Peptides against a protein of PDB entry 3EFO. Designs and how they scored, part 140

Target 1, 262 residues: chain A of PDB entry 3EFO
Amino acid sequence: SQLADLYKSCETDALINFFAKSAFKAVLHQPLKVIREILVNQTAHMLACYRKNCASPSAASQLILPDSMKVLPVYMNCLLKNCVLLSRPEISTDERAYQRQLVMTMGVADSQLFFYPQLLPIHTLDVKSTMLPAAVRCSESRLSEEGIFLLANGLHMFLWLGVSSPPELIQGIFNVPSFAHINTDMTLLPEVGNPYSQQLRMIMGIIQQKRPYSMKLTIVKQREQPEMVFRQFLVEDKGLYGGSSYVDFLCCVHKEICQLLN

## One batch from the design tools (peptide; made by RFdiffusion4, then SolubleMPNN)

Design b2_p17_3_s1 (from b2_p17_3, 8 letters changed)
Fold by OpenDDE base, seed 4:
Structure b2_p17_3_s1 (fold): chain B 262 residues (1-262), chain A 17 residues (1-17)
Amino acid sequence: as target 1 above (262 residues)
Amino acid sequence: VKITSEDGEDHVLLTFS
């Protein structure tokens, strides 16, 4: 059917870009609550339509996502949790305006990365490999105290270090003997010159490639105050300002779909 | 709530538990 073909050809990243720009335009004329409701409704309607017209029968307790939209909910949740769509006093008007303007000019690839960052476990780096480490889900559950992670969303870059990060890696990256010696005030990694340092710098360079903005590096130590900022980019987790976790959002969407179909 | 996923032919099934 035409509808089935549509779902097969659907590009979620393009949809998110569209929804983001539409929503960010709407904030000038509509209440944020209404905008958020519209986004949720649109998500539910798209998925309900698929379930009704394209999907094979399944238990009502299950959420069915077409392959083309398997990541739609997570991106939509990220959009919903963006500061532009949140009215929180902790978020300055300037910050909201800034991010709004940025997204309004973003292409599909840029907005995709912006809403769902790359989170790379760089502690797993093979200095002899030219391959980037596989990105992990943006959740605290995927972090480890023994790990070192690089996060990038096209605007910001974070190097997160667990409290039990391997000293050898710390030495390799920072040329210091321990976690405690890392200076988080620096925005550039030292040019240590060892293979691991070079590999990390290469990865950072690759991430920076073809991005319209230069991402400044923020070094974050686990359990230090600046980690709070970093955690806001773990978009699958519950947001600081009341945004839902990905799991909670999926439950919400599922319920909405059921309501639409019953 | 825990979500488990199952891959179908052209879809993903998410089960909540």
Scores: peptide ipSAE 0.573, ipTM 0.955, DockQ to the pose 0.889
Fold by OpenDDE base, seed 5:
Structure b2_p17_3_s1 (fold): chain B 262 residues (1-262), chain A 17 residues (1-17)
Amino acid sequence: as target 1 above (262 residues)
Amino acid sequence: VKITSEDGEDHVLLTFS
């Protein structure tokens, strides 16, 4: 069907870019609550239409996502959780204005990375491989106390270290004997020169490649105060300022779809 | 709430529990 073809050709990254820019433009003349409701309604309507007209019958208790839109809900939730669309007094007007302008100028690729960061398990690196490690979902549940993770969103880069991260990797990256010796005030990794250090630098270079802005590196130790900033980029988790987790958002969307189809 | 995912031919099914 014509509708089926439309869903097959859908590009979620383009859609989220469109929704982001339209919403961020609307904040100038519409209440934030209305904008958020519109975004949720649009998401629900698109998925309800698919379920009704394109999808095979399934249990009402299930949410059906076409392959082309399998990540639409997670991106939409990230958009809804952006400070521009949140009415929290803790968020300064300057920060809202800054992020609004940033997104308004972003291309599709930029906004994709901005809303959903790349999170890489660095502790799994094979120094003999030229392949990048597979990105994991941006959630605390994917972190481990024994792990080291690199996060990038096109503007910021974080190197997160678990409290029980391997001393050999710490030595390889920082040339220090233990986790406690790592200096988190550094914005650049030391040039240790071993294969692991070189590979990490290579990965960082690849991530930085063809990005319009140079990403500042922040080294984060687990359970230290700066980790709170890092956690804000774990976008599938519940936000600090009242944003929903991805799971909660899916439940919300599912309920709205059911209401539309009943 | 726990969500389980199942891949279909051209879609993903999410089950809430």
Scores: peptide ipSAE 0.581, ipTM 0.956, DockQ to the pose 0.886
Fold by OpenDDE base, seed 2:
Structure b2_p17_3_s1 (fold): chain B 262 residues (1-262), chain A 17 residues (1-17)
Amino acid sequence: as target 1 above (262 residues)
Amino acid sequence: VKITSEDGEDHVLLTFS
């Protein structure tokens, strides 16, 4: 059917870009609560339509996502959790204005990375390989106290270090003997020059490539106060200011779809 | 709540538990 073909040809990244810009434009004329509700409703309606008209029958306890939209919910949740759409007083007007303007000028690729960061387990680097480590889901559940992770969203770059990060890796990256010796005030990695350091720098360079903005690097130690800022970029987790986890959002969307169809 | 995913022909099924 024509409708089935439409879903097959759908580009989620383009949709998210469109929804983001539409929502961020709407904040000038509509209450934030209404905008959030519209976004959720639109998501539910699109998926309900697919289930009704395109998908094969399945259990009511299951959420059906077309392949073209399999990541739509996670990106939509990220959009909903953006400071521009939140009314919390802890979020400054300047921050909202800044991010709003940024997104309004972003292309499809830029907005995709902005809403869902890349999270790379760099502690798994093979210095003999040119292959980049596979990105993991942006959730604390994917972190490890023994690990070192690089997170990037096109604007910010974070190097997160677990409290039990291997001393050899710490020395390889920072040229210091232990986790305690790492200076988190640094915004640049030292030129250590060993293969591991060079590979990490290469990865950072690749991530920075084709990005319109130079990403600021922030070094984050696990269990230190600045980690709270980093955790806000773990977009699949529950947000600090009331944003839903990805799981909770999926449950919400599923319930709304069921309400639409039943 | 945890979610498990299953790949279908042209879709993904998410099961809540």
Scores: peptide ipSAE 0.579, ipTM 0.956, DockQ to the pose 0.889
Fold by OpenDDE base, seed 1:
Structure b2_p17_3_s1 (fold): chain B 262 residues (1-262), chain A 17 residues (1-17)
Amino acid sequence: as target 1 above (262 residues)
Amino acid sequence: VKITSEDGEDHVLLTFS
């Protein structure tokens, strides 16, 4: 059917870009509460329509996602949690205005990365391999005290160090003997010159490629105060300003779909 | 809440437990 073909050809990244720009335009004329409700309703309606008209029968307790919209909910939740759509006093007007303007000018690829960052476990790097480490889900549950992770969203880049990160890697990256000796005020990695350092720099370069903005590097130590900023980019977790976790959002969407169909 | 995922032919099933 035409409808089935539509769902097969759907591109989530394009949809999110459209929804983001539409919502960010709407903030000029509609209350934030209404905009958020519309986004949730649109998500639920699209998925409800698929379940009703395209999907094979399944248990009511299950959420059915077409392959093309497999990651639609997580991106939608990220959009809903963006500061532009939140009315919180701790978020400055300038920050909201800034991010609104940024997203309004973003292409599909840029907005995709902006709403869902890349999180790379660089402690797993094999200097003999030509392959980059696979990205992990943006959640604290994917971090480890023994790990080192690189996060990038097109605007910011973070290097997160676990409290028990390998001293040999710390030495390789920073040329210091231990975790405690890492200077978090640095915005550039030293040119140590060993294969691991070179590979990390290469990865950072690849991430920076074709991005319209130069990403500032922030070095973050686990359990230090600046880690709180980093955690805001773990978008699948519960938001600081009242946003839901991905799991909670999925439950919410599922319930709304059930309400639409029953 | 735990979510388990099952891949179908052209869809994904998410089960909540």
Scores: peptide ipSAE 0.580, ipTM 0.957, DockQ to the pose 0.893

Design b2_p17_3_s2 (from b2_p17_3, 6 letters changed)
Fold by OpenDDE base, seed 5:
Structure b2_p17_3_s2 (fold): chain B 262 residues (1-262), chain A 17 residues (1-17)
Amino acid sequence: as target 1 above (262 residues)
Amino acid sequence: VKITSEKLEDHVALTFS
């Protein structure tokens, strides 16, 4: 059908770019609450239309996502949780203006990475492989105290270290004997020269080469104060300044779809 | 709320529990 073909050709990254720019433009002349409601309604309507007209019959208790939009809800939730669309006193006017302007000028690829960062388990690196490790979902539940993770969103880069990170990896990356000896004030990794260090630097280079802006590196130790900044980029979790977790948002969307179809 | 995911032929089905 015509509708089925439309959904097959849909690109979620392009949709998110469109919705982000539309919403951020609307901030100038519409209340934030209205903008957020519109975004949720649009998401629900698109998915309701698919369920009604394109999908095979399924249980009403299920949320059905076409393959082309399987990640639309998570991106939409990230957009809704962006500081530009939140009315919180903790967020400065300058920060809102800055992020608004950034997104308004972003291409499709840039906005995709911006809203949903790449989170890589560095502790699983194979030094003999040139392939990047498979990214994991941006949630605290995917972190481990024994792990080391690299996060990048096109503007910032974080190296997160669990409190029980392997000493051999710490030695390989920082040339220090333990977690306690790591200096988190550095913005550049030392050139240790071993295979693991070189592999990590290569990965960081690959990530950087794909982006128009130079990403500042922040080293984060688990359970230290700066980790709170890092956790804001775990976008599937509940937001620090408000906003739903991905799970909560899915429930919200499902309820909205049910209201439309029932 | 727990969500389970099932990959189908042309879509993904999420079940809430």
Scores: peptide ipSAE 0.474, ipTM 0.933, DockQ to the pose 0.900
Fold by OpenDDE base, seed 1:
Structure b2_p17_3_s2 (fold): chain B 262 residues (1-262), chain A 17 residues (1-17)
Amino acid sequence: as target 1 above (262 residues)
Amino acid sequence: VKITSEKLEDHVALTFS
């Protein structure tokens, strides 16, 4: 699946690492608008070249992606939506400088996870299985009010609880009777000791393994204020500060390709 | 906008509707 490819070493992850570092270096000498335009143009040109010279005949209304770049638009959109490439006053200079520095030192695997987080439906955990739950796309559309999700991007870790999360799971994870009793100020899960709790802790440990930074855990309740921060990591959705949804970006790229080829 | 995906031999085709 496309999602599975996001977590595999591929040509796209190397390209995104290169594009990110190139863009983040360019911010020192070029206007942000120009940098964003270059990134979009590069994306469109690469795909247009493939369609023109490599792809089999297809309908003009379709966007054709080579296998090696099938997830390029997803990552590129995430890069374009990064605070380093945005000039919104709501984003502090310190935050931009910090993230710029981080990405400039990231390897391919680190930048891959940074730009497209891992989102796991932990409410589906089978305590009898050693398999991790399959990741879902980073979009609100994939969340469920009855679900519990773990999100990680190499720097931050979030545990998102739906308003209708199963009480038995809440009890298993937090040792409290209900959703309302969960303390979101906690940065560590209690050691409840039951199989579900242990499995969750194991998953969190696996995610943390071999990551250069220790990820702080943030517990997020649906419809509470901190959820706004969490939603910024649902990178396929529309960004708070003017960034496009994945769908909108695909439409944009398709339009640019058509303009190049027609 | 709805996007559908079709896997072909060496590429993926996305259709917008």
Scores: peptide ipSAE 0.446, ipTM 0.926, DockQ to the pose 0.671
Fold by OpenDDE base, seed 3:
Order: sequence, then C-alpha cells, then structure tokens
Structure b2_p17_3_s2 (fold): chain B 262 residues (1-262), chain A 17 residues (1-17)
Amino acid sequence: as target 1 above (262 residues)
Amino acid sequence: VKITSEKLEDHVALTFS
C-alpha cells in the first residue's frame, strides 16, 4: 500500500530533526504542555496508523514498530526531555535559549547525535584494530564498574571511569597508577604515547571530525559529583527533572495507541 | 516493566510484562 511504502522510506533521524525544530519554534507562541502533548500524540498517531493499516495482525498487547521507526520512541523521548521543552525553574532561560538556537540550526546528523549520544566502551579497545568499538545504548545498565566509556553528543565529550576500571588502562590513558590518582579537573588527556593512548586519541579525533563545535572533554569518575551531569546524557534512563525512561515512554506510547485504536 | 522484542519481517513487536 501507499502507506506501507511511506513507512518503509521513513527515516527516524529526519523525523526527529523535523519534530525538534517544529517544537522549538512553537515554544515561542505555545505552552510547553501543549507542545509536549502534540509530540506524544503525533508519535502515537503515526504508530497507530501503521498498526491499523500496514502491520500484519498482532496481539493488542504488543507495540508494533515499523523497521524505519523502531527507534522513533527513544528519540522522541529524548526530545521531550530536552531542557527547551521542560517547565522547570532549575533550567535557566539562557540555557533554554542556547539549546533552542543550536537545534534550530542543526542538520539531521547533528541533531541525531545531539539527542542520542554515542557511548563507546573504551575498555574494549583492541590496539591492533583500527575499527571503532560498537556503541552501546545510552543507559546506566550498559555501564560497568570495570569499564571505561566515552560519551559524545556533538557538543560535549565525557570520559567515564568505573571505580574498578583496569589500572593498566588508567595508567595507559592518564599515566597515573590508579583510579584515585586521576585528576578530573583536566579537560585534555595527557600525551602518554603508548598504543592504547594513541588509539583513544584517534577515536576522540574521529568523533570530533565533521562536528561544527569543539567538544570539551570532561573526565568523570564513577560515584563522584560530576557523574550526575554525565548521567543526564544517559538518555534512555529516567531524567533528573521528571522525564521518563525509555521503557516508561514506550509504555505510555503503547497505551496511547491502544486508546486510539479502541 | 520488562519489555521483550521480536523482529518480524518488516517490523518489531514489543511485549510488555
């Protein structure tokens, strides 16, 4: 069908860019509550339409996502949890204005990365390989106390270190003997010069490539205060300011779809 | 809530439990 073809050709990254810009434009003349409701409704309606007209019969208890939109909910939730769309006094007007302006000028690739960061398991690096490690989902569940992870969203870069991260890797990256010796006030990695350090720097360089802004590096130790800031970029988790987790949002969308179809 | 996913021909089915 025509609708089926439309869904097959749909690209979530383009949609989220469109929705983000539309929503951020609407912020100037519509209440935030209304904007959020519109976004949720649009998401539910699109998926309900697919289920009704395109998908093969399935149990009503299931949420059916076309392949082209299988990650739409997670991106939409990220958009809904963005400071521009949140009515929280903790968020300054300047911050909202800044992020609004940034997104309004972002291309599809930039907004994709902005709303859903890359999270790379650096501790799994193979110095004999030139391939980047596969990104993991942006959730605390994907972190490990024994791991080291690099997160980047096009504007910020974080190097997260588990409390039990390998001392040999710590020494390789920071040239210090242990986790406790890492200075988190630095914004640049030392040029240690070993293969692991070189490869990490290469990866950071690749991530920085073609990005319009230079990403400031923040080194984060697990269980220290700055980790709270880092955790806000784990976008699939529950937000600090009341935003839903990815799982909770999926449940919400599913319920909304059921209401539309019944 | 636990979500399980199943990949079908042209879509993904999510089941909630």
Scores: peptide ipSAE 0.468, ipTM 0.932, DockQ to the pose 0.921
Fold by OpenDDE base, seed 4:
Structure b2_p17_3_s2 (fold): chain B 262 residues (1-262), chain A 17 residues (1-17)
Amino acid sequence: as target 1 above (262 residues)
Amino acid sequence: VKITSEKLEDHVALTFS
């Protein structure tokens, strides 16, 4: 997938881990606004340095990302949108403290998954294949009312179902005849025993494998209240609590780079 | 805003439209 190709050449995982821990440490003695500004400035400075000293000539209207940091902006945006750095009243102090503590102990791989979740189109599963479906970008634009998606960030796992999810898949996963019959209070999938169910369970197992925390499964129906929580993990979209979309963040970074170089 | 990307030799160029 395009996303998979993007991450294969990425060297920003260590950087985002460092920035996350640094920022989360700084929240104890610096205002959140300052911390966020520092993160944006650091991002812009790194990219400006590349453009000035390393990049080939290009139009000023373009944002130039080195291969090693081509996904730096998206991860940085995810970091900036984390509840630890947002300080919104809608987010409890306990939740912020909890996530701060978690990230402070995360390794590079853990933090990478934490800040940018895996979003898998489960409706595309081939029961004859052992391959995981290609992850899609974490945006509502990549969801489909006809689709079923599994999202995991190392701490939480969501199974999102579109309102028009295929009845045959619903039957395969939940052993119920329709979307309306799905019980969203379940934290475990039933053992239906068909190939599709088994494959989904296998995928979930693979995702859970080598993760330090057991991910609780949340079943989410499109257009129901719990979907709002799920949407917070669509990190490329505009945040509910004031965070920028990835596109807007890129624009912001681009402008700041131009300012630094002019 | 739509972003288009172009892969170059050692970098990616993003164009905003």
Scores: peptide ipSAE 0.442, ipTM 0.924, DockQ to the pose 0.671

Design b2_p17_3_s3 (from b2_p17_3, 7 letters changed)
Fold by OpenDDE base, seed 3:
Structure b2_p17_3_s3 (fold): chain B 262 residues (1-262), chain A 17 residues (1-17)
Amino acid sequence: as target 1 above (262 residues)
Amino acid sequence: VKITSEELEDHVALTFS
């Protein structure tokens, strides 16, 4: 059907950009609660419409999404959890205004990265390869106490270190003997000069080159206070300020879809 | 870089199994 073709040709990246800009514009004249409700309803209606009119018959318990929109819920949840739509006490009015303005001018690629960060397992780097490590899902479940991860969303960059990070990698990156010796107050990595350090710096450079704004680097140790800020960028996890995990949100959307179809 | 639908399959299965 024509509608089915429309869904198949749809790009989630473009949709999230549209929804973000629409919502962020509405913030100026509508309550946040209303905006969030509209976004959830629109998401549910879109997916319900697809199921009703385009999908093959299936049990109501199954979530059927077009391939092009299967990732819509996760991005929508990220949008709903953004500080512009979900006020957080640690975020100043100026910061919210700044982020709002930034998103209003973002292209599809920038907004995609902004709402769903890139999380790279740095501890898996092969110094003999020029390939970037494959990104992992933005969830604590993908982290490892033995791992080192780089997170970037186009505005911020974090280097997260597990409490059991390999000492050889710590020395390679920071030129210190152990995890305890890492200074988290620094915003720049030292130029150690070994192959691993060079590889990491290259990766960071590649990430930065693709973004219009300079990303400040924050070094985060697992189980230290600054990790709380880092965890806020693990967008698939449950938020501290009322935001749902991806799984919970998906379940919520599914329930709404079922209600619409009954 | 971006998440694909295939990467979400495990979560979908978990949610609605």
Scores: peptide ipSAE 0.021, ipTM 0.612, DockQ to the pose 0.115
Fold by OpenDDE base, seed 5:
Structure b2_p17_3_s3 (fold): chain B 262 residues (1-262), chain A 17 residues (1-17)
Amino acid sequence: as target 1 above (262 residues)
Amino acid sequence: VKITSEELEDHVALTFS
């Protein structure tokens, strides 16, 4: 049932919060490589235990994830790819310290959204509906050149526009005739006043009201330089500064589990 | 791997509903 799935999801959210805070605390006294290895090993051990003791007999080559932890690997991968756990010169000490402190004070709901953002296909909006569009997986593969997407992680909000975004939607949101006319320096959407503009503003408001921090809005055009920043929030993809895609991480975890069960 | 794109998508939809 949907209710059962909700409870199971909450358990995973609590686990990722725990692992994040534990890892970020450990950064003060342990090498990053060791911390990452511990996180992977813990994930593998948890899943191996389930496979060994709880799952029905199956082929040894199969990775079986319990319903209560089916999304744990994706969250764990997001954690491992966070700048706090990466040793890259491109990441400033200040940014690392800032994000570390933020997560250390986050509740379960906040950390969940922080590590796995909400990505909404705005181009599919029904202006006659008050419901939010269904979120999609955070991957470039879910974007389209014809689409417009809103991404939020509790701290930042991005409005991503495909190069072939419909002119009518651009007109509705920005009151300009084309993609080229959109000013990406703005941090606030204009009050155009049409139903589409109002609906988008309402959605943004709903997202903001659920969060303790005011999210800064960034307008992003596809294939422009700022898109690289946006892509860092597509957490299922390969990280810009290192880190695996979700698929690659699953393969890694599977190998570790097999080693434990042999 | 016994996790599908649909399963994760459903979870994402549920989490942010």
Scores: peptide ipSAE 0.031, ipTM 0.680, DockQ to the pose 0.068
Fold by OpenDDE base, seed 1:
Structure b2_p17_3_s3 (fold): chain B 262 residues (1-262), chain A 17 residues (1-17)
Amino acid sequence: as target 1 above (262 residues)
Amino acid sequence: VKITSEELEDHVALTFS
């Protein structure tokens, strides 16, 4: 159908860019609470319309999403959890203003990465392959104490190391004998020169080359204080400042859809 | 399509491939 085709042609990345800019413009004239409600309602309405007019018959309890928008709730939750749309006193006015300005000028690709970071399992690198490792979902549940992960959102880059990271990889990346010897104050990886180090640097370079802003590297050890900052970028988890997890938000959206359809 | 964790993972992987 014509309507079904419309949903199929709709790209989530374009939508999230539109919603972000619309919301960030609206903050100048509307209360944050209202803006958040509008975003949730718009999301629910869009998905409800699809469910009503395009989806095949299914149980009412099932959440049916079009392929083009199956990740819309994820991105929408990330948008809702952005500091610009939060009124927490812990967030400075300057920070909100800064991020608002940034997003208002972002293209579709930039905003996509900004709201949902790329999280790569670096410990799985194949030094014989030029391909990037498959990204994993941005949740603590996807991390491993034995793993090393690279996270990038276009503005920040983190190298997260599990407490049980392989010493051989630590040696390969940092040229130190153990996890305890890693200096987290450094913002650049040493040029060790081995294939693994070179591959990692190449990956970091590829990620950086695609972005308009230079990303500062932060090295994070699991269970150390700076990990708290890193965890804020695990956007599918519950936010520090009252943002919902993806699961909780999905339940909320589903509830709204059901209310619209009943 | 009913969204599943696996489908979302595949999408994430594809998006950043």
Scores: peptide ipSAE 0.028, ipTM 0.676, DockQ to the pose 0.068
Fold by OpenDDE base, seed 2:
Structure b2_p17_3_s3 (fold): chain B 262 residues (1-262), chain A 17 residues (1-17)
Amino acid sequence: as target 1 above (262 residues)
Amino acid sequence: VKITSEELEDHVALTFS
């Protein structure tokens, strides 16, 4: 059907860009609660429509999504958890205004990366390879105390270090003996000059080259206070300010879809 | 049944490949 073809041609990246800009425009005239409800409802209706009109018969317990929109819920959850759509007093008006302004001017590619960051396990780097390590899902469950991860969302870059990060990697990146010696106030990596350091710098360069804005680097040590900021970019996890995990949100959307189809 | 971790991981991998 033409409808099925439409869903097949629909790109999640374009949708999230559209929803983000629409919502961020609406914040000027509508309550945040209403905007969030609209976004959830629109998502559920779109997916319910596909389920009803395009999907093959299946059990009601199954969430069937078109290939192009299979990840729509995760991105929508990221949007809903953005500070612009949260009315928490802990979030300053200036921060909301800043984020809103940024997203309103973002293209599809930029907003995609912004809402779902790239998280790279750089402790697995092969210094002999020019390939980037495979990105992992943005969840604490994918981190390890023994690992070092690079997170980038087009605006910020974080280097997260587990408390048990290998001393040899710490030495390779920072030229210090141990985790305790890492200075998290630094926004630049030292020019250590070894293959591992060079490879990491190359990766950071590749990531930066694709983005119009210079990303600020923040070094984050596990279990230190600044890690809380980093964790907000682990978008599949439960948010600090009441945002749902991806799993919880997906369950919510699924239930709403079922309600629409009943 | 929800989208699998594998499917989402594939998306993540493709997006940033």
Scores: peptide ipSAE 0.030, ipTM 0.683, DockQ to the pose 0.070

